# Peptides against a protein of PDB entry 6IDX: the designs that were tried, part 103

Target 1, 380 residues: chain A of PDB entry 6IDX
Amino acid sequence: KELAKLSADVTFATEFINMDGIIVLTRLVESGTKLLSHYSEMLAFTLTAFLELMDHGIVSWDMVSITFIKQIAGYVSQPMVDVSILQRSLAILESMVLNSQSLYQKIAEEITVGQLISHLQVSNQEIQTYAIALINALFLKAPEDKRQDMANAFAQKHLRSIILNHVIRGNRPIKTEMAHQLYVLQVLTFNLLEERMMTKMDPNDQAQRDIIFELRRIAFDAESDPSNAPGSGTEKRKAMYTKDYKMLGFTNHINPAMDFTQTPPGMLALDNMLYLAKVHQDTYIRIVLENSSREDKHECPFGRSAIELTKMLCEILQVGELPNEGRNDYHPMFFTHDRAFEELFGICIQLLNKTWKEMRATAEDFNKVMQVVREQITRA

## One batch from the design tools (peptide; made by RFdiffusion4, then SolubleMPNN)

Design b2_p14_8_s4 (from b2_p14_8, 8 letters changed)
Fold by OpenDDE base, seed 1:
Structure b2_p14_8_s4 (fold): chain B 380 residues (1-380), chain A 14 residues (1-14)
Amino acid sequence: as target 1 above (380 residues)
Amino acid sequence: SLRSQMEQAAKEAR
């Protein structure tokens, strides 16, 4: 107990470390002594002293043995662990993951996100906070391939559901620390969109071109069977499609695929448009047809607007950026749906279309409309 | 408002 208090002092920490004091603490944990397991308070103080000593940055986290990691991971994985030990063990694991890629690899083998989700199903918001912090650390330090696996896993749906139901919709006010961890998790979740945001459309890829054709089909031929693949299109058919792509509000009416070659937002804009067209078909058709029937130069170019809105949303949500310390701005909506970004796009494109009408905008006002929409989104 | 629409979407996702 006294050691844990004194370990916060840098002078004491330096002297204690010089006396191999950290090695003694690590050996106490490694020994798994039935003594420390029966004396939860002594173990809790040992772990506190260890954290406080390591926080001075005098000793590298890489000094930690695999046996120590397994003991700490064991405290997190056991169902009947003292709350004080669990809290400190989560904090130690977080610090290990954040400070050492080697330790991350070892911890990622010993602990699953599924095990950490169990610590979210408690009434203790501090335990919930440390559990999310460790999840965030694991997501942050995961290789790109593993981030996608973690993202695609049933674990992420379950994680979002548990956070929504047990944290966000809980009967307790969200503390600043929890709000920060929810913000971090939100940012890390949106960073999964970075690949698609930076993927250029290949104008020669027929499968990608077929998506653009499907957008046209849904808008103008909603009752027509997709089996009418554009056979060897007569010049009249190509001219018809050029008109349709103009009515869809693409910048390149001849080859709309060229509009998706700019990164950001690349293919992510096409994904959003396709999602809107398939999931919110009535809304999509309405937006397209309301603007396609206008000959008064007040048509809102849907295709251009969707691309620029996707880019704007990526900028607002800081897609591809690291989470900032001290920020705590999260939105509950992003925990409610698997396709929350696409749903946000669907809301914002309707807002854009409304704002365009209210401003009586023309194509020359496009940037002004986008600025007004940006302000509306950021003030929400 | 966008906020009200986001709140509505959050309710419909229940």
Scores: peptide ipSAE 0.026, ipTM 0.563, DockQ to the pose 0.023
Fold by OpenDDE base, seed 5:
Structure b2_p14_8_s4 (fold): chain B 380 residues (1-380), chain A 14 residues (1-14)
Amino acid sequence: as target 1 above (380 residues)
Amino acid sequence: SLRSQMEQAAKEAR
């Protein structure tokens, strides 16, 4: 207990570390010796002292043994009654993951996000906070290939549901520390969109062109049987498609694929449009047809608007940026849906279309409409 | 408001 208190002092820490004191603490954990009557209390203070000593940055986290990692991971993965040991173990694992890629690899083999979800189902907000902090650390340090797998896993759907039900919708006010961890989790989740945001459309890729054609089909051919194979269009059909792409509000009416070559938002804008068209078909058709029938210069160009809105949402959500330590602004909506970004896009594109009508905007007012929409989104 | 729509969408996703 006194050691744990003194370990917060840098002078004491330096002297104690120089005496190999930290090695003694690690060996106490590694021994796993439950034989002592006050083992839990002693262990809690040992872990506290270890954490405080390591926080001085005098000793590399890479000094810890695999046996130590397994013991700490064991305290997190096993049902334990001792909240103090669990809290310190979560904090130690977080610090290990954040400070060492080699320790991340070892910890990621010993602990799953699924095991950490059990610590979110408790009434203790501190344990919930440390559990989310460790999840965030694992997500931050994961290789890019594994981040997407972590995001798509049933564990993440379950994680979002558990966070929503046990943290956000809990009967207790959310503390600043928890709000920060929820913010971090959202930022890290949105960073998965970065690849698509930075992916340029290849105008020669037929599969990508077929998506644009599907947008046209859903908007204008919704009553026509898909049996008319898209391939046999005479030159007259190509001219019809140019008109349809103009009515869809693409900037390049001849080759709409060119509108998706700019990054950001690249292919992410096309993903949002396709999601809207498939999942919210009535809303999509309404937005397109309301503007396609207006030959009055007050047409809201859907294609251009969707691209610029996607870019704006990426800017507002800081897609591709690291989380900031001072921020605690999280959006509960992002825990309610698997495709929360696309749902946000669907809400915001309707807001944009409404704002365009209310302003009686023309194509010259486009940037002014976008600025008003930005203010409306940022104040929400 | 957009917030109320987001809150409503969050309620409907229950």
Scores: peptide ipSAE 0.024, ipTM 0.555, DockQ to the pose 0.023
Fold by OpenDDE base, seed 2:
Structure b2_p14_8_s4 (fold): chain B 380 residues (1-380), chain A 14 residues (1-14)
Amino acid sequence: as target 1 above (380 residues)
Amino acid sequence: SLRSQMEQAAKEAR
């Protein structure tokens, strides 16, 4: 107990480390000897002293043995561990994962996200916080191939459901530390969108062009009686499509595919538009038709707005950025829906369309509308 | 508010 308290002092830590004291602490953990009546209390203080000593950065985390890692992982995997040992074990594993890629590999073999999810199903918010912190560390340090496995839809759905029910909807206020870990998890989850955000549309890819054509079909042909004969010549058809793409609010009315060649937001904008059109068809059709039937220059260009809004949402959500220290802003919605980004887009595009009308905006006011919408989103 | 809409969407996603 006294050692654990003194280990927070850098002068004491330096002297104790110089006396090989940290090696003695690691050996005590490695021995696993339950022989003492006060073993649990002694172990909790040993782990505290070890963590405080390592936090000084004097000793490399790579000094720990595989036996030590297995013992710490064992405390996290055991159903009847003392809460004090569990908390310190989670913190030690987090620090190991964050500070050493070699230790990450070893820990990722010994512990599953499923085992960590069990520690979220408790009333202790500190245990919940350390469990999420370790999940975040594992997710941050995972190779790209393993990030997708961690991003498995079932594991993510289960994790989101548990966080929502046991953390966010818990009977206790969320502390700043937990709010930060929820923010970190949110940022790391949104970084999975980076690939699509940085994917350029190929204007020559027919399958991608067919998606743009599907957006047109949903907007204009879903309400049209099937009686308009397809028989007008290829040039009239091209001219018709150019008109329709203008009504959809694309910048390039001749070849809308060119609007998706800019990264960010690349193909992610098209994904959002297609999701809106398929999942929220009535909302999509309403937004497009309300702005396509006007000749008063107050038309909100849907295509351009969708692209710029997707880019803005990526900036607000820090897609492709590392989590920032001191931020604790998370959105509960991202724990309720599998396609929460696309749903957020669907809410924000309606907000944009409303704001455009309220401002009586023209195409020249586009950037001003986007600025007002940004402020509305960031204050929510 | 956008927050209220997000909370509503979060309820409808159940």
Scores: peptide ipSAE 0.025, ipTM 0.575, DockQ to the pose 0.023
Fold by OpenDDE base, seed 4:
Structure b2_p14_8_s4 (fold): chain B 380 residues (1-380), chain A 14 residues (1-14)
Amino acid sequence: as target 1 above (380 residues)
Amino acid sequence: SLRSQMEQAAKEAR
């Protein structure tokens, strides 16, 4: 206990480390010797002293043995462990993951996100915080392939549900530390959109062009039986599509694919449009048709608006940026839906369309409307 | 409000 307290002092820590004291602490954990009547208390203080000593940055985390890692991971994987040991074990694992890629690999083999989710189903917010912190560390340090797998896994739906029900909708105020970890998890989740945000559309890719055509079909041909004969002349069809792409509010009415060649938001904007058109079809059709029937120059260009809104949402959510230690702002909505970004887009595009009407905007007012919408989104 | 819509969407996603 006194060692744990003294280990917070850098002068003591330096001298204790110089005496190989940290090696003694690691060996105590490695031995697993339950023979002492006060083993749990002694272990909790040992782990505290170890953390405090390592936090000085004097010793590399790579000094720890595989046996030590297995013991610490074992405390996290056991259903009935002392809360004090569990808390410190989670913190040690977090620090190991954050400070060493080699330790990350070893820890990722010993523990599962499912085991960590079990620690979110408790009434102790500190345990919940450390469990999310470790999940965030694992997510941050995961290779891109594994990170995507972690994000797409059933574990993420379950994780979001558990966080929503046991943390966000809990009967307790969310502490700053938990709010930070929820923010970090949100940032790391949205950073998965970066690839799509930076993916340029190939205007020559037929499959990508077929998505744009599907947007047109959903908006204008939803009542037309697909049986309408392929025989309308190619020129009349091209001229018709150019008109339809104008009504959809694309900047390039001849080749809308060109509107998606700029990154950001690249293909992510097309993904959002397609999601809206398929999942919220009535909303999509309404927005498009309300603006396509206007002759007063007050039409809201859906295609352009959707692209710029997607870009704006990426900027607001800081897609591709690392989480900042000083931020604690998270959106509960992002824990309620598996496609929360696309749902946010669907809400915001309706807000944009409404704001455009209220402002009686024309194409010249576009940037002004976008600024008002930005302020509305950021104040929400 | 956008917040209310987000909260409503959050309820409907259950």
Scores: peptide ipSAE 0.025, ipTM 0.569, DockQ to the pose 0.023

## One batch from the design tools (peptide; made by RFdiffusion4, then SolubleMPNN)

Design b2_p15_1_s1 (from b2_p15_1, 11 letters changed)
Fold by OpenDDE base, seed 3:
Structure b2_p15_1_s1 (fold): chain B 380 residues (1-380), chain A 15 residues (1-15)
Amino acid sequence: as target 1 above (380 residues)
Amino acid sequence: MDWFIKQLIKRNKKS
C-alpha cells in the first residue's frame, strides 16, 4: 500500500527502479503463489505500484516476461477475479499494447475481444472504461490487415449493442474517461473510411463504372433485371446515359466517373450513394425523381450534392485524424448502426434536399446551401 | 447532433 502510494513520486520511483524494484514486483506476479494471507490485496497493490513505476517512462515495457503477460492476461480472461485486480490488469495490458508492438502481438494471442466484451456487461463503469480502453489499444496497434477484422468484430452487432445498452444507455452518467474512450473508438472506426476517401476512381475501371451504371438503373429502370446490363452501347445509348447522368446530378454528364477522381472524398462518395440506393431504395429513387422531373432550374444535383456532402461529413468527423487526448465528444448515434456513416449520409442527403427546396436554390446557390447544411449538421 | 440521433433512432425503429 505505501509502496503503491510512493511509486507515484518520481524521486522515489527513480531510486526504487535503480534498486531493481520493478524486477521484484514482476517476479511476485509471475510466481502466482496464492499461499499468502491477503494475496488479493497484496497483488492489487503490487499491480498498482508496477503501473505507477512504469508510468514514469524510466523502464521499457519490453522488460516484462511472457510469464508476466500470461499471468496478467489470465486475470482478465478468468471469471470471478477481484475487481481491483481486474481493473489494474486491464490498465497494464492497455499500457503494454500502447507502448510495445512486440507485447501487442503476445497479448493479441492471449486475449480475444469476446473476453473483453464480458467486462462491458457489468455495472462498474471503471471496468467498462478499462475494457474499452484495451479494445481501443488493440484496435489502434493492430496491423492494417487485421484492423478490418477488428472493425468487423466491433461492427459485430454484439459489441456495438453491448456498448449501447450497458454503457451509453446505462442508468449511470457517463464519466469523462468513458466519454473519451467512446470518442477514441468512434475515431478509430471512422479512420477505416480513410482508404476509400483517398481512393480515386479509375475512369477506365469497368467494375467501378458498373456501380455508376447501377445507380442509374436503380433510379430509372427499377423494374429491369440487372442481368440485362446491355453490352457495347450504341451512340443512342450513350446519348441516353448522358441524359440520365444529368438527371442524377453529376457534374460530368458524359463521364460521371470523373466526379469521383477528386480525393477526398473519392470512392467513399460512390459507396455512400450505392448504399443509399440499395438499402434505402425508396428514399434514393424519390430524391432523384423529385429533382429529375424539375424543369425550373431548381433541381438539386444529387450526384454533386452526394460527393460534396461526403467530403463535408469526412471534414466534420475528422476522418483520418488520430484521436486527441483532450476530446470526449462521442456521438451515441454511431453506436446504433453497423453502417453508421452511410446512415448519417442518408439522413444528411435528405436534409440537404429539403434545405435546397426551402431555399428555392439554383445551381448558383450550391455553396450557400452546403454552408447552411454544414451549420445544421454541426449544431444538431 | 441530437436531431440526427433522433432521426437515426426513428429510422432504426422502423426497420
Scores: peptide ipSAE 0.017, ipTM 0.583, DockQ to the pose 0.021; fails the geometry check
Fold by OpenDDE base, seed 1:
Structure b2_p15_1_s1 (fold): chain B 380 residues (1-380), chain A 15 residues (1-15)
Amino acid sequence: as target 1 above (380 residues)
Amino acid sequence: MDWFIKQLIKRNKKS
């Protein structure tokens, strides 16, 4: 207890470390000897002292043994651990993951996100906070290949549901520390969009061109039996498609693929359009047809609007940026759906279409409409 | 953002 308190002082910490005191603490944890009276209390103070000593940055985190890591991970993975030990063990693992890539690799082998989710199903917000903090650390330090796997995993869907139900919709006020961890998790989740945001469309990729063709088909051929596409010559068909791509509001009516060569938002804009067209087909068709039938120059160009809106949403959500320690602004809506970004896009594109109509906008007003929509999104 | 939350919740209830 006194050691834990004194370990917060840098002078004491320096002297204690110089006396190999930290090695003694690590060995106490490694020994795992549960036979001592008051072992739990002693261990909790040992872990506190260890954290406070390591927080001075005098000793590298790489000094810890694999036995120590396994013991700490064991306190997190085992049911029925003392709350004080669990809390300190989560904090130690977080610090290990954040400060050492070699420790991250070892910890990622010893613990699963599924085990950490169990610590979210409690009433103790401090434990919930440290559990999310450790999840965030693991997500932040994961290799890019593993981040995508973590995002797509059932564990991530379950994690969002548990956070929504047990943290956000809990009967307790969200503390600043928890709000920060929810913000961090949100930022890290949106950073998974970065790859698609920075992927240029290849105009020669037939599979990507087929997606644009599918957008056209959904908008204009939804009532036409695909069997009755008349054998009209290849040129008449190309001219027809150019008209349809104009009606869809692409900037390049001849080759809409060129509109997706700009990064950001690259292919992410096409993903959003396809999601809207498949999941919210009635909304998509309505937006396209309401503007495609207009000859009054007040048509809202859907394709251009969708691209610029996707870019705007990436800017507002700071996609590709690291989380800032001073921020705690999280959006509960992003925990309500697996495809929350695409759903946000689907809401915002309707807002854009409405705002365009209300302003009686033309193509010259495009930037003004986008500015008004940005203000509406950021104030909402 | 509250408006967007309400819209998203309405959509998720219809799906």
Scores: peptide ipSAE 0.017, ipTM 0.581, DockQ to the pose 0.020; fails the geometry check
Fold by OpenDDE base, seed 5:
Structure b2_p15_1_s1 (fold): chain B 380 residues (1-380), chain A 15 residues (1-15)
Amino acid sequence: as target 1 above (380 residues)
Amino acid sequence: MDWFIKQLIKRNKKS
C-alpha cells in the first residue's frame, strides 16, 4: 500500500528501480501464488506500484517476461477476479500493447476482444473504460490484415451493440476518460475507410466498371421491361450509356470510371453510391430520376455530388488521422449501425439534394451548395 | 450531430 503510493514519486521510483525493486514486483506477479493471506489486496497494490513505476518511463515495457504477460492476461480472462486486480490488469495490458509491438503480439495470442466485451457489461465505468482502452490499443497496433478482420468480425457488431447499450445508454454520466476512449474507437473505426478512400479506380478493371453499370441499371432499367432494349448496334448502345451517365451526374459521361481516379475519395465514393443504390434503392432512384428528368439547368449532379460529399465526410470525420489525446467528441450515431458511414452518406446526400433545390442551384453553384451542406453537417 | 441521430432514428423506425 505505501509502496504503491510512493511509486508515484519520481525520486522514490528512481531509487526503487535502481534497487531492482520492479523485478521483485514482477516476480510476485509471476509466482501466481494464491496461498498468501490477503493475496488479492497484496496483488492489487503490487500491480498499482508496478504501473506507477512504469509510468515514469525509466524501464522499458519489454523487460517483462512472458510469464508476467500470461498472469496479467489470465486476470483479465478469468470470470471471477477482484475488481481492483482486473482494472489494473487491463491498464497494464493497454500500456504493454501501446509501448511494444512484441508485447502486442504476445497479448493478442492470450486475449480476445470477446473476453474484453464481457468487461463492458459491468456496472463499473472504470473497468469499462480500461476494457475499451485495451480494445483500442489492440486495434491501433494490429497489422492491417488483422485490423480489417477485427472490424469485419461478429465481435465488432457485438462490441458496438454492447457499447451502445451498456456504456452510451447507461444510467450514469459518461466521464471524460470514457468519452475519450469512445472517441478513439470511433476514429480507429473510421480509419478502416482509409484504404478505400485512397484506392484509385482502374478504368480498365471490368469488375469496377460493372459496379458503375449496376448503378445505371438500378436507376434506369428497374422500370423498363428488358424486352424493349432495341438490338441496335454497339455505337447506339455507347451513346445511350453516355446519356445515362450524364443523367446520373458523372463529370465524365463517356467514362465515369475517371471520376473515381482522384484520391481521396477514390473507390470509397463508389462504395457509398452502391450501398445507397442497393440498401436504399427507393431513395437512390428518386434522387437520380428527379434530377434526370430536369431540363431547367437546376439538376443536381448525383455522381459528382456523391464523390464530393464522400470526400467532405472523410474530411469532417478526419479519416486517416490518428486519435488526439485531448479529444473526447464521440458520436453515439456511429454506434447505432454496422454501416454507419454509408448510412451517414445516405442521409447527407438527401440533405445535399434538398439544399440544392432550396437554393435553386445550377452547376455553377456547386461549390456554394457544398459549403452550405458542410455547415449544416458540422452544426447538426 | 443530434439532427443526424434523429434522422437515423427516423429511418430505423420506418424500416
Scores: peptide ipSAE 0.017, ipTM 0.576, DockQ to the pose 0.019; fails the geometry check
Fold by OpenDDE base, seed 2:
Structure b2_p15_1_s1 (fold): chain B 380 residues (1-380), chain A 15 residues (1-15)
Amino acid sequence: as target 1 above (380 residues)
Amino acid sequence: MDWFIKQLIKRNKKS
């Protein structure tokens, strides 16, 4: 107890470390000896002193043994009645993951995200915070292949649901520390969009061009009487597609694939458009056809708008940026749906289309409309 | 952002 209190002082910490004090503390944890009276209290203070000493940055985290890691992981994987031991164990594992890639690898073998999710189902917000902090650390330090697996897995859907129901919708105020961890998780989740945001469309890839053709099909062939089968030659068909791509509001009416060669937002804009067209087909068709039927120069170009909106959303969400300390602006909406970014896009594209009409905008007003929409999104 | 949450909730109640 006294050691744990004194370990917060840098002068004491330096002297204690110089006396191999940390090695003594690690050996106490490694021994696992429950034979002592007040073992749980002693262990809680030992772990507190260890954390406070290590937080001075004098000793490398790589000094810890595999036996120590297994003991700490054991306290997390086998929930003890002692909340203090669990809390300190989560914090130690977080610090290990953040400070050493070698320790990350060892911890990732000993602990599953499923075990950490169990600590979110408790009434203690501090335990919930440290559990999310460790999940965030594991997510941040995971190799790219494992990050994608963590994002796509049943674990992510379950994690999202548990966070929503047990943390966000809990009957208690969210503390600043928890709000920060929710922000970090949100940032790390949005950074998975970076690959698609930076992927250029290949205008010569037929499979990618078929996606653009599917957008045209959903917009125009669903209402076309099947009796107008264009039996006329390949040139008339190309001219028809150019007209359709103009009505879709692409900048390049001849080859819309060229509009997706700019990164950001690259292929992510096409993914959003396709999601809207397949999942919210009535909304998609309405937006496209309402603007395609206008001859008054007040048509809102859907294709161009979708691309620039996707780019704007990536900028607002800071896609590709690391989480900043002191930020706590998490958005509960992103915990409500598996495809929350695409759903946000689908809401914002309707807002854009509405704002375009209200402003009586023309193509010359495009940047002004986008600025107004940005302000509406960021103030909402 | 509260506005977007309200719109998302309205959509999820209609589905």
Scores: peptide ipSAE 0.017, ipTM 0.576, DockQ to the pose 0.020; fails the geometry check

